# Designs tried in a protein design run: peptides against a protein of PDB entry 2L9B. Part 35

Target 1, 91 residues: chain A of PDB entry 2L9B
Amino acid sequence: ANFLSQKFPELPSGIDVNINMTTPAMMISSELAKKPKEVQLKFLQKFQEWTRAHPEDAVSLLELCPQLSFVTAELLLTNGICKVDDLIPLA
Target 2, 91 residues: chain A of PDB entry 2L9B as posed
Amino acid sequence: ANFLSQKFPELPSGIDVNINMTTPAMMISSELAKKPKEVQLKFLQKFQEWTRAHPEDAASLLELCPQLSFVTAELLLTNGICKVDDLIPLA

## One batch from the design tools (peptide; made by RFdiffusion4, then SolubleMPNN)

Design b1_p17_1_s3 (from b1_p17_1, 11 letters changed)
Fold by OpenDDE base, seed 1:
Structure b1_p17_1_s3 (fold): chain B 91 residues (1-91), chain A 17 residues (1-17)
Amino acid sequence: as target 1 above (91 residues)
Amino acid sequence: SERQRAAAEEWLKHLLS
């Protein structure tokens, strides 16, 4: 019944988030941290390659689904690939 | 577009799986 489920019906059920008890950002960060480092890095690698191959689609995708922007930034920071200051020019 | 939706769906499925 959430936004993502409505637009993308083939997605998994997901995690129920009570925004009165925690923020969605904290929940996303927690769920990402549960995935092995290898999986996180593999996602970044494939997303980077896809973005290079489809730059216009990538821009449109991130506009359509800004959750992916947060995910990408979180993964870059938590894995030490970049620092917060490195992302400032992109904001 | 349909292409954008398909891409978003696949990336989200991968992420949330």
Scores: peptide ipSAE 0.067, ipTM 0.615, DockQ to the pose 0.046
Fold by OpenDDE base, seed 5:
Structure b1_p17_1_s3 (fold): chain B 91 residues (1-91), chain A 17 residues (1-17)
Amino acid sequence: as target 1 above (91 residues)
Amino acid sequence: SERQRAAAEEWLKHLLS
């Protein structure tokens, strides 16, 4: 089992990554792009609201899972949102 | 902490499911 599967056993199985063929960033970007825009925006909205309501937990979460920082940035950029600095953990 | 891990897991599930 990979790191994520071991640390978060209830996550989906995921896809094997061949670093010779792709990068983790590309994998994440690709998977995000498969989500409908409305789902992407809803995620951003809920995540933003949650970070505002739970700033300390949000900081801890992003420290634990820096992948989420990438996801957030990717979604903000791809959806044309310039509110990265609205995330309390980044302030 | 367990709470932090649970939050991380929940958000990752939301993203990757």
Scores: peptide ipSAE 0.065, ipTM 0.587, DockQ to the pose 0.050
Fold by OpenDDE base, seed 2:
Structure b1_p17_1_s3 (fold): chain B 91 residues (1-91), chain A 17 residues (1-17)
Amino acid sequence: as target 1 above (91 residues)
Amino acid sequence: SERQRAAAEEWLKHLLS
């Protein structure tokens, strides 16, 4: 198993994104945008719960996959949970 | 990396499922 699989055994295998001509952030954001608001909120809830249960893994994941930070921020903004100014200190 | 991106995207899909 690769490093990610060993560090994050709960993660699925992933998909081959090389077939698409999109940036990492665009691809992830596009998938999220296809989902209804209630599904987006469910994601945020599950991700929040997972982060609380696995804080060290969450930090490692976001460091290794900064794209997740982008789309998480985007969902927080689009769903009115955060404002842009709330995220500036984290940038 | 591409592998990291792929894993991250699939993880998001998993959470959305």
Scores: peptide ipSAE 0.096, ipTM 0.619, DockQ to the pose 0.073
Fold by OpenDDE base, seed 3:
Order: structure tokens, then C-alpha cells, then sequence
Structure b1_p17_1_s3 (fold): chain B 91 residues (1-91), chain A 17 residues (1-17)
């Protein structure tokens, strides 16, 4: 159907986002908050390890999926790992 | 590339599952 479903057929179905009622960023933040903290931290840990081992692929991944950059930043901020000022130079 | 797509798929699965 949509781009993600076509390219990643094994992914679970997403949820609809009504831009008139909320921003995509707000929806992503809301859905992330539904994940247990331990799941959030485990994701960050493994993603951090993978990016260190595969830096070029990590850059390509984040270019391909910009939403993942937002997700990562959101998780870092909400879990108190980074401050907003830490991320500004990377934006 | 196929490798990039595979990586994206894998990490999105971890995130969205």
C-alpha cells in the first residue's frame, strides 16, 4: 500500500496520523511513550552498538529513514540521556 | 541499496513491534 509497507512487508501495520489534529512528531512521541522504559533503553543500547560497528550504514539508514533520527533523539531526551543543547549541533 | 533497506527494515521492526 504505502511506501513503508511496500519496502518493508514484514513490518506491522502503522497507525493513521491526522495532521489537522496533531503533528506526526506528536504521534511518534505518543507511540514511543507506550513502549516500556526497558524496551526503549534496550533499543537505544543496541542501536548505539550497531552504529559504532557500522557507521557508514548507520548514516545511510538515517538518511533513508529520517523518522528514525527523530525517534532516536526523542528517546535520548525523554530518558534523560541527552539534553536539547547536545543535539542542536547535529540538526 | 539492498543492505541499507535490510538494515532499515530490521531496526524499524525492533522499534514498531
Amino acid sequence: as target 1 above (91 residues)
Amino acid sequence: SERQRAAAEEWLKHLLS
Scores: peptide ipSAE 0.082, ipTM 0.634, DockQ to the pose 0.046

Design b1_p17_1_s4 (from b1_p17_1, 13 letters changed)
Fold by OpenDDE base, seed 1:
Structure b1_p17_1_s4 (fold): chain B 91 residues (1-91), chain A 17 residues (1-17)
Amino acid sequence: as target 1 above (91 residues)
Amino acid sequence: SERQRKALQEFLEHLLA
C-alpha cells in the first residue's frame, strides 16, 4: 500500500483530472472558495494542527500531492493570512 | 528536486507560524 492508502484509508477515489498540477489545484481551490470564510479558516486550522502533529507525514503528503501546496497557498492569500511575497519560493 | 524540497519545508514552516 502507498502512503495515501496507509494514512488515509477512507480517502475517496476522487475524479479523473489531467496530469498537470495546475488543474487539480484550481478545481480544489474553486470548490473551497465557495465555502463560507469560517469553513476555509477551519480547513487551514485543521491542516496546521495536523501538520504540527505529523510533520513527516505532512511533507510526504505534499510531495506526493503537490497540488495541495497551491491550494493551501491560495487559501492563505485569499483569507489575508500571508502576502504574495511570502510564497515566492514556491513559484 | 532539492529546490522543491527546500521550498516545501519553508512553506510548511510558514503555515505553522
Scores: peptide ipSAE 0.058, ipTM 0.642, DockQ to the pose 0.065
Fold by OpenDDE base, seed 3:
Structure b1_p17_1_s4 (fold): chain B 91 residues (1-91), chain A 17 residues (1-17)
Amino acid sequence: as target 1 above (91 residues)
Amino acid sequence: SERQRKALQEFLEHLLA
């Protein structure tokens, strides 16, 4: 929470969810899936750029919010960017 | 896991652009 507030000071409050990974991932993926494809692709591009520019922060984010790994994987699949076999190392 | 995190990081770094 402190990490997110520091790196993203204008981030909205959001909605509290349970502490597991599956439910939050499903909720986030569902909301992102409602956005136009171009918006989803831009998200992936921005996330990639940010990851390259801030590798240590990216690691911290994924450790703090492991649900984002599932969300990213889902976006890659639904947009046809990768296949399920490409995600085997993430299983 | 740590393995999963590293795999995702590497995948993102080589994705798209």
Scores: peptide ipSAE 0.066, ipTM 0.647, DockQ to the pose 0.056; fails the geometry check
Fold by OpenDDE base, seed 5:
Order: structure tokens, then sequence, then C-alpha cells
Structure b1_p17_1_s4 (fold): chain B 91 residues (1-91), chain A 17 residues (1-17)
């Protein structure tokens, strides 16, 4: 996508896994879950910092890549940062 | 949808940002 290419020119191509949201989200979450807790927290911290600095870009990114919303939600839940009730509006 | 977009924005503002 143009947005990804413009904002993140150094990103690798990635792997095409499926066209739906669920399969990519599950795969990404699975890979991130293999990382130590400190790495997961660091990811969330960096993402938080970026979203604060670029709120409109963050919305655009998550609209373009809805799988990332599920991934982020999963990380927040598994690390005890939020509860399921906090995520109900996103479902 | 617009509803989901709004929810996503609030998600970022209240849980991430």
Amino acid sequence: as target 1 above (91 residues)
Amino acid sequence: SERQRKALQEFLEHLLA
C-alpha cells in the first residue's frame, strides 16, 4: 500500500498468509508470543510512543492493516495491561 | 464501518496513546 511504502520505506516485504483478518492476526500473535515478555512490552511501549507522536497515521495504519488491531489487543490482554471488557467496542 | 473506526480511535487514545 502507498501508505506503508511512504511511511515505512525500510520495511521488509513480509509474507502473504491469507486475505482475511483472523489468520494473519493469529500468526502474528503466535510469533510475538514466542518472544520474552520484556520484548513484548518493549513493542507495546514503542507502539504507544509512535501512536502518541502520530495519532492520525496510527489510525490509518490500523485501518489499512486491521490484523494489527487484533494483535495489539492480544498483547495487551496477555500482558495484563487491559481486560476483555475494555476491548468490546472493537469487536 | 464508521462505528469501528471510532472505536479504534478511542482504543488508541485510551489504551495505547
Scores: peptide ipSAE 0.066, ipTM 0.652, DockQ to the pose 0.063
Fold by OpenDDE base, seed 2:
Structure b1_p17_1_s4 (fold): chain B 91 residues (1-91), chain A 17 residues (1-17)
Amino acid sequence: as target 1 above (91 residues)
Amino acid sequence: SERQRKALQEFLEHLLA
């Protein structure tokens, strides 16, 4: 809560979803999947650059919003960047 | 866990590498 407000003060308003891991991840992944492949790859590139520049903030974000881990994993899988076995260490 | 956090950090660092 405090982290998001401080680090991302200009975030647009979102919508309430059921408090679980699956529903938010599916909703976000569904929206991203509607974008062209080039846009999806650009998102991953920007996210990678940001995590590299701000590793502590990245960890904090994903701990606060673990759904984003599933979203990222889904994008990697659907774009053929990694395989399921590559994600086992994260489990 | 600490193991998962380290794995995630490495994974994110090499996302598109």
Scores: peptide ipSAE 0.060, ipTM 0.637, DockQ to the pose 0.055

Design b1_p17_2_s1 (from b1_p17_2, 5 letters changed)
Fold by OpenDDE base, seed 3:
Structure b1_p17_2_s1 (fold): chain B 91 residues (1-91), chain A 17 residues (1-17)
Amino acid sequence: as target 1 above (91 residues)
Amino acid sequence: MELLSLLSPKHIQEFLS
């Protein structure tokens, strides 16, 4: 079984988006933006908790689905949780 | 695309942790 099937056994099948990374990320972000703020925040909270509990898996997921990094950043910024400067890597 | 340069998987994971 692949990574996603093992870690998320109840995950439904998705569709392949054969375009650059930015466009799929924008599509996902736009769909999430249509949801109530409470839903967006709940999503972030659950993702944060999972990321803390499974740090290596979280990195693997974001490498497998780079668009999720963009989506996560967009949710953080648009909901006022952080600023762009907070996302800049520290030297 | 400019934002992508700031969003390595490791950095996102570290920020959320």
Scores: peptide ipSAE 0.359, ipTM 0.813, DockQ to the pose 0.115
Fold by OpenDDE base, seed 5:
Structure b1_p17_2_s1 (fold): chain B 91 residues (1-91), chain A 17 residues (1-17)
Amino acid sequence: as target 1 above (91 residues)
Amino acid sequence: MELLSLLSPKHIQEFLS
């Protein structure tokens, strides 16, 4: 079993999208943007909590599914939670 | 794609935590 199967045993099946990395990210962001802001924020909260509790698994997931980095950033920016400069790493 | 170049898994994880 791969990483996703082990960590998310009840993960539902998805659909095929273009192989291009940007297209899947845009599709996911588009679907989430259709949800009410409260739902988007709740999603971010749950993802934040899981990321905090499982930091190494979170990094592994984002490396395996880089489209999720785009989705997360887009949600943060769209909902005014942070600015682009806030996402730039500090020296 | 430009936004993706600014982000890494480690940075996203640290920011959310």
Scores: peptide ipSAE 0.353, ipTM 0.812, DockQ to the pose 0.114
Fold by OpenDDE base, seed 4:
Structure b1_p17_2_s1 (fold): chain B 91 residues (1-91), chain A 17 residues (1-17)
Amino acid sequence: as target 1 above (91 residues)
Amino acid sequence: MELLSLLSPKHIQEFLS
């Protein structure tokens, strides 16, 4: 059993994406950007809450789906919640 | 890809938490 199927048993099967890593993430970000800001912030809030409650699973998910890292970063940046430097390790 | 190279799953998780 893979991580997603185990942690999200109700998750439907996805579709294969045979394009570069960035494009799928950009597509997701673009679709989210079409939604009201309230929806975008709600997504971030829910994801934040989940990452707090499930820190190890959150890391695993982001490792498995780097697209989600991109999407999250884009939402944070475009909504002015943080700067790029906030998303990289600090010395 | 450049942005992704800057991102760390652990750091994102820590930032959000």
Scores: peptide ipSAE 0.369, ipTM 0.819, DockQ to the pose 0.090
Fold by OpenDDE base, seed 1:
Structure b1_p17_2_s1 (fold): chain B 91 residues (1-91), chain A 17 residues (1-17)
Amino acid sequence: as target 1 above (91 residues)
Amino acid sequence: MELLSLLSPKHIQEFLS
């Protein structure tokens, strides 16, 4: 079993999308942006809690699905939780 | 695409933590 099936056994099968990495990330962000702010914040909070509890798994997930990094960043920025400079890696 | 270039899994995880 791969990482996703092991850590998320109830996760439905994905779709092999014949598009670049950025497009699916934008699609996810767009759909989330349509939700009420409360829903967006709840999503971020749950993801934050999970990353705190499972730091290694969180890194592995983001490595496997870098689209999620884009989605997370967009939610953080659009909801005014952080600035672009906060997301820039330190030299 | 530009945003993705600024992000790394470890940085995102650390920021959220």
Scores: peptide ipSAE 0.365, ipTM 0.817, DockQ to the pose 0.114

Design b1_p17_2_s2 (from b1_p17_2, 7 letters changed)
Fold by OpenDDE base, seed 3:
Structure b1_p17_2_s2 (fold): chain B 91 residues (1-91), chain A 17 residues (1-17)
Amino acid sequence: as target 1 above (91 residues)
Amino acid sequence: MDLLSLLNPEHIRKFLS
């Protein structure tokens, strides 16, 4: 059993790329855009709730799966939930 | 500031918190 597929079935499967490269990022964005908006939002809701309940595990997961950080940021921005400035660390 | 610099796991966690 895969943790991500089990907990967050809304995510596309098989995504594992270097987020520092333009081409992989474009591929992820394309795959995400194929999902209905309600599915995208459902993932964000579930991931937010899980992250709040398991903050240390969330950091570990994002470190293990850096593409998930990109997914999260991409969905937040493209769905107008936040602005780029909202993701900038507090001074 | 580019998007790549915003993808720090702790920053994402803090925003979702």
Scores: peptide ipSAE 0.307, ipTM 0.792, DockQ to the pose 0.119
Fold by OpenDDE base, seed 2:
Structure b1_p17_2_s2 (fold): chain B 91 residues (1-91), chain A 17 residues (1-17)
Amino acid sequence: as target 1 above (91 residues)
Amino acid sequence: MDLLSLLNPEHIRKFLS
């Protein structure tokens, strides 16, 4: 098992992009929505704690795995933890 | 909404910190 699957088992397994959805983003959103809310929140909690403890590694991981950025944003938004503007640069 | 901004690693990290 790779780092992500071991450290964050709450994440859904990767799937083939050419199933029946129109975009990769829609597929990620769909797979996340299949997880119970408590599992979604558990991931966010663990990822937040890890990110706080390893900020540089967190940035590197997100750069290497951009879909993880989408996962994090999607879960934060859909669970009402933040608003879109919180994730967009402020002038 | 800027999807690319939502995907920015530093912005996500900063929010979670």
Scores: peptide ipSAE 0.331, ipTM 0.811, DockQ to the pose 0.118
Fold by OpenDDE base, seed 4:
Structure b1_p17_2_s2 (fold): chain B 91 residues (1-91), chain A 17 residues (1-17)
Amino acid sequence: as target 1 above (91 residues)
Amino acid sequence: MDLLSLLNPEHIRKFLS
């Protein structure tokens, strides 16, 4: 198992994406939606705690794994924890 | 601009901090 699978088992496993049939974002969203809300929130909590403890590593991980940025944002947004403007620079 | 284009690792980190 890779780092993400071991550290954050709440995440779904990787899956092939047919770009002609769907977008990667749509696929990720659908896979995330299969997880109970409790599991989604648990991931967010664990990832938040890890990010706070390892801020530089967190940035590096997100840079290397942009799909993880989408996962995080999707879960934050769909669970009503933040809005889009919270994830971009403030005016 | 799609959602992924809006996402910046530092911004996500900052929000989670």
Scores: peptide ipSAE 0.327, ipTM 0.809, DockQ to the pose 0.088
Fold by OpenDDE base, seed 5:
Structure b1_p17_2_s2 (fold): chain B 91 residues (1-91), chain A 17 residues (1-17)
Amino acid sequence: as target 1 above (91 residues)
Amino acid sequence: MDLLSLLNPEHIRKFLS
């Protein structure tokens, strides 16, 4: 098993995709929606804790696995944890 | 701005901090 599947078992299984393409993004979104809300929130909590403990590694991981950025943003927005403006740099 | 435009690793990390 890869790092993501072992560290964050709440994530659905999948393959690497180009998140700039509509179809792959739609597929990821659909698979995420199949997970119970409590599982989605548990992933966010664990990923938040890991990110706080390893901020430099978190950026590297997100750059290496752009689908993870999509997952995180999608879950934050769809669960009403933040608004779109919260993910935009403040002036 | 759509969701794809928000996919910046530093912004995601900063928000989760």
Scores: peptide ipSAE 0.313, ipTM 0.801, DockQ to the pose 0.095

Design b1_p17_2_s3 (from b1_p17_2, 5 letters changed)
Fold by OpenDDE base, seed 1:
Structure b1_p17_2_s3 (fold): chain B 91 residues (1-91), chain A 17 residues (1-17)
Amino acid sequence: as target 1 above (91 residues)
Amino acid sequence: MELLSLLNPKHIAQFLS
C-alpha cells in the first residue's frame, strides 16, 4: 500500500486524471468555499492539528498531493487568516 | 504567478504547525 492507503485507510482509491494540478485544486477550493465558514474553519483546524501531530507525514502528503497546498492557502486567504505576503516566504 | 510555485511542502506544513 502507498502512503495514502496506509495513513488514510478509508480514503477512496481515487482516479487518474490528465489535467494539471491547479485545476483539481481550484475545484476543491471552490467546493469548500461554498460551505459555511464554520465548515471551512473546521477543515483547517483538523488539518492543522493533524500536521502538528504528524509533521513528517504532513510533508509527505503535501509532496504527494501538492494541490492540497493550494487548497490550504486559498482557505487561509479567503478566511482572512493570513495575507499573500505571509505565504511568499513559504517558497 | 502560480500560487503552487510559492509553496514549499515543508514550509507550509511548518506554517500550519
Scores: peptide ipSAE 0.404, ipTM 0.813, DockQ to the pose 0.136
Fold by OpenDDE base, seed 2:
Structure b1_p17_2_s3 (fold): chain B 91 residues (1-91), chain A 17 residues (1-17)
Amino acid sequence: as target 1 above (91 residues)
Amino acid sequence: MELLSLLNPKHIAQFLS
């Protein structure tokens, strides 16, 4: 079992794609943006709580799935949780 | 500049903490 299977055993299998990272990240973001605001905020909350509890695993996940960084950032921006200038220092 | 290029996994995790 790999990292994702161990930490997220109920995560559904994704589609293997042969495209750059930006496109799939944007696709994920756009799909999440179509969900109710409550769902988006719940996702952010749970991800934040998990990240706080498992910081090393969070880094590993984001390294393994860098598209999640884009998704998270986009959700933060679109929901007014942070501003673009808040993300610049995260480079 | 792509948003992804602005994001460091470690820093994102720290930001969310």
Scores: peptide ipSAE 0.408, ipTM 0.813, DockQ to the pose 0.135
Fold by OpenDDE base, seed 5:
Structure b1_p17_2_s3 (fold): chain B 91 residues (1-91), chain A 17 residues (1-17)
Amino acid sequence: as target 1 above (91 residues)
Amino acid sequence: MELLSLLNPKHIAQFLS
């Protein structure tokens, strides 16, 4: 929680989601899927650039919010950036 | 759910880098 506030100071306050992790991931993916393709691609690009610049923080974020890994993978697949076989070695 | 169990945060970060 403190990590997110420190690294994303402009991030609006979140809500407590007391459901399984899969459902929040699906909800996020669903909302992103409603956005134009260029917005989805720009999001991926910005996340990629940020991950390159802050690899330790990226790992920490993904550990803190495992649902974000699912969201990222789903966006990569949906937008044809990678194939399922590209994700298998990421186990 | 299966995808979530498959993905490693370190490997995802490496893949994006």
Scores: peptide ipSAE 0.399, ipTM 0.810, DockQ to the pose 0.135
Fold by OpenDDE base, seed 3:
Structure b1_p17_2_s3 (fold): chain B 91 residues (1-91), chain A 17 residues (1-17)
Amino acid sequence: as target 1 above (91 residues)
Amino acid sequence: MELLSLLNPKHIAQFLS
């Protein structure tokens, strides 16, 4: 909680998700899929730029929010940025 | 769940960076 507040000061308060980890990831992906391609790509771009600038924090965030790994993978696949074969070595 | 098992946070970060 402190990590997210510290690194993302403009982030509004969220809500607890009391369900399994996979379902929230799928829900996020579904909502993003409803947005225009440009919005999806912009999201990926911003996430990439932030990750590049803050690699240690990026790892911490992905460990804290495993659903983001799923969301990122789905966005990459859906937008044709990479193939499933490209994700396998990331295990 | 299967996909999450295949994705290492460190490797995802490296892939994006």
Scores: peptide ipSAE 0.401, ipTM 0.811, DockQ to the pose 0.135

Design b1_p17_2_s4 (from b1_p17_2, 5 letters changed)
Fold by OpenDDE base, seed 2:
Order: C-alpha cells, then structure tokens, then sequence
Structure b1_p17_2_s4 (fold): chain B 91 residues (1-91), chain A 17 residues (1-17)
C-alpha cells in the first residue's frame, strides 16, 4: 500500500501518481489511452461513483494530486463523454 | 498544461458527481 492508498482507501484502483504534475499526468493518460475503451470507461465509472459517495475526499485527492484532474479530463474528452466546452466552465 | 489551467478540483468533483 502506498501513501495514497493509505490516505484514500476508497480510491479506485488503477491510478498511481507521484507528487508532481504534468509529466506524470501525461504518462498516465498515455498509458490509459492504450487500454481498451471499456477499461477506460470502467475507471471513469468507478471514479465517478466514488466521487459521488465521497465528494470531500475527492476534492482533497484532486488537490493533493492535481494530475488526476488532467487524467480524468483527458479520458472524458477522448471517450466523447464530454466536450471541451463542458470543461471550460469548470475553471 | 493548458488543460490543467482550466481545471478546478471542486468543480471537477462536482462535475463527476
């Protein structure tokens, strides 16, 4: 178990990031993009469910690991779940 | 990096919820 797993035991598995941004996010996004779309969608579904159940923890996680926001956004866009215009209001 | 600048943790969480 890593630090994130200890602090956020309910976090969906499959995402491991370091404390930095951008490069880790790009790497994770690239690796996830290589997986089948059904795997990507399953991750998003689980992450969404967890976020709904633990909204405060989700915010804390995204603050601690901002790269996860990038990864999530990339997956949402590449899978056609949302448009860029849907993300702009989230600024 | 440009995409990151558009993202707010609270808003992302709310969007997913």
Amino acid sequence: as target 1 above (91 residues)
Amino acid sequence: MELLSLLNPEHIAAFLS
Scores: peptide ipSAE 0.358, ipTM 0.787, DockQ to the pose 0.136
Fold by OpenDDE base, seed 4:
Structure b1_p17_2_s4 (fold): chain B 91 residues (1-91), chain A 17 residues (1-17)
Amino acid sequence: as target 1 above (91 residues)
Amino acid sequence: MELLSLLNPEHIAAFLS
């Protein structure tokens, strides 16, 4: 098992992404954007709760999968949860 | 500069927390 599977055993199986990181992030965001807003918000809620409970693991995950930062940011913006100015200090 | 390179994982985690 790879590091992700060991560190995050609850993660579902996925496909290997062998392209640049930006394109996969955009594709994920696009697919999530097709889901009902309720689903998007539920994802964000669960991710927030998990991050609060496991901040160190959240950092590790985002370091390992930086595309998730893009996905999360995009969802936050598109759902009006934050604005661009809120993301600037996250740099 | 790509958004991916801009965002700091620690800051994102802190923001969500």
Scores: peptide ipSAE 0.354, ipTM 0.793, DockQ to the pose 0.133
Fold by OpenDDE base, seed 5:
Structure b1_p17_2_s4 (fold): chain B 91 residues (1-91), chain A 17 residues (1-17)
Amino acid sequence: as target 1 above (91 residues)
Amino acid sequence: MELLSLLNPEHIAAFLS
């Protein structure tokens, strides 16, 4: 199991993402961009559901792996789920 | 790295919730 699977076993499955503390955000984004849109949306949906159910764990995960914040934001934008203006308040 | 500092984990989690 990778770092995330060990630390956060409740993370949703459905997309193959190799993420660790030193993985560049751009590399993660690049790998996800290679996936079909349906896979990206499924990941976002499950990640959202998990985050809603485990908000404290989600914060811990995003603090531990800030790359996920970037990846999530980019997926939201590229799939037309939100606009840039929606992300500005998240700063 | 610089871009990552612009995103607040708590805000992102709240946004997704």
Scores: peptide ipSAE 0.330, ipTM 0.780, DockQ to the pose 0.131
Fold by OpenDDE base, seed 3:
Structure b1_p17_2_s4 (fold): chain B 91 residues (1-91), chain A 17 residues (1-17)
Amino acid sequence: as target 1 above (91 residues)
Amino acid sequence: MELLSLLNPEHIAAFLS
């Protein structure tokens, strides 16, 4: 198993990990960007559920992969799930 | 883009929870 599967065994399904990538951040960001919007939204839903169940692991993942924080917030905004004002306090 | 780059992982996780 790759690094992400080992460290985050309950990571949401639907995100493939390129085994040739050198960093977890690049793997997550790159693979997520390759997916169509519906798959990205499915990831967002499962990621939210996983985060609720495993908040400490979620923080660790987001610290390890800043790109994931960016993509997550971007998806929330793009699909009208939240507004910019909702994210300002998170900075 | 600028705002998103400044987001705190702990705050994002809490927001999603």
Scores: peptide ipSAE 0.352, ipTM 0.784, DockQ to the pose 0.136

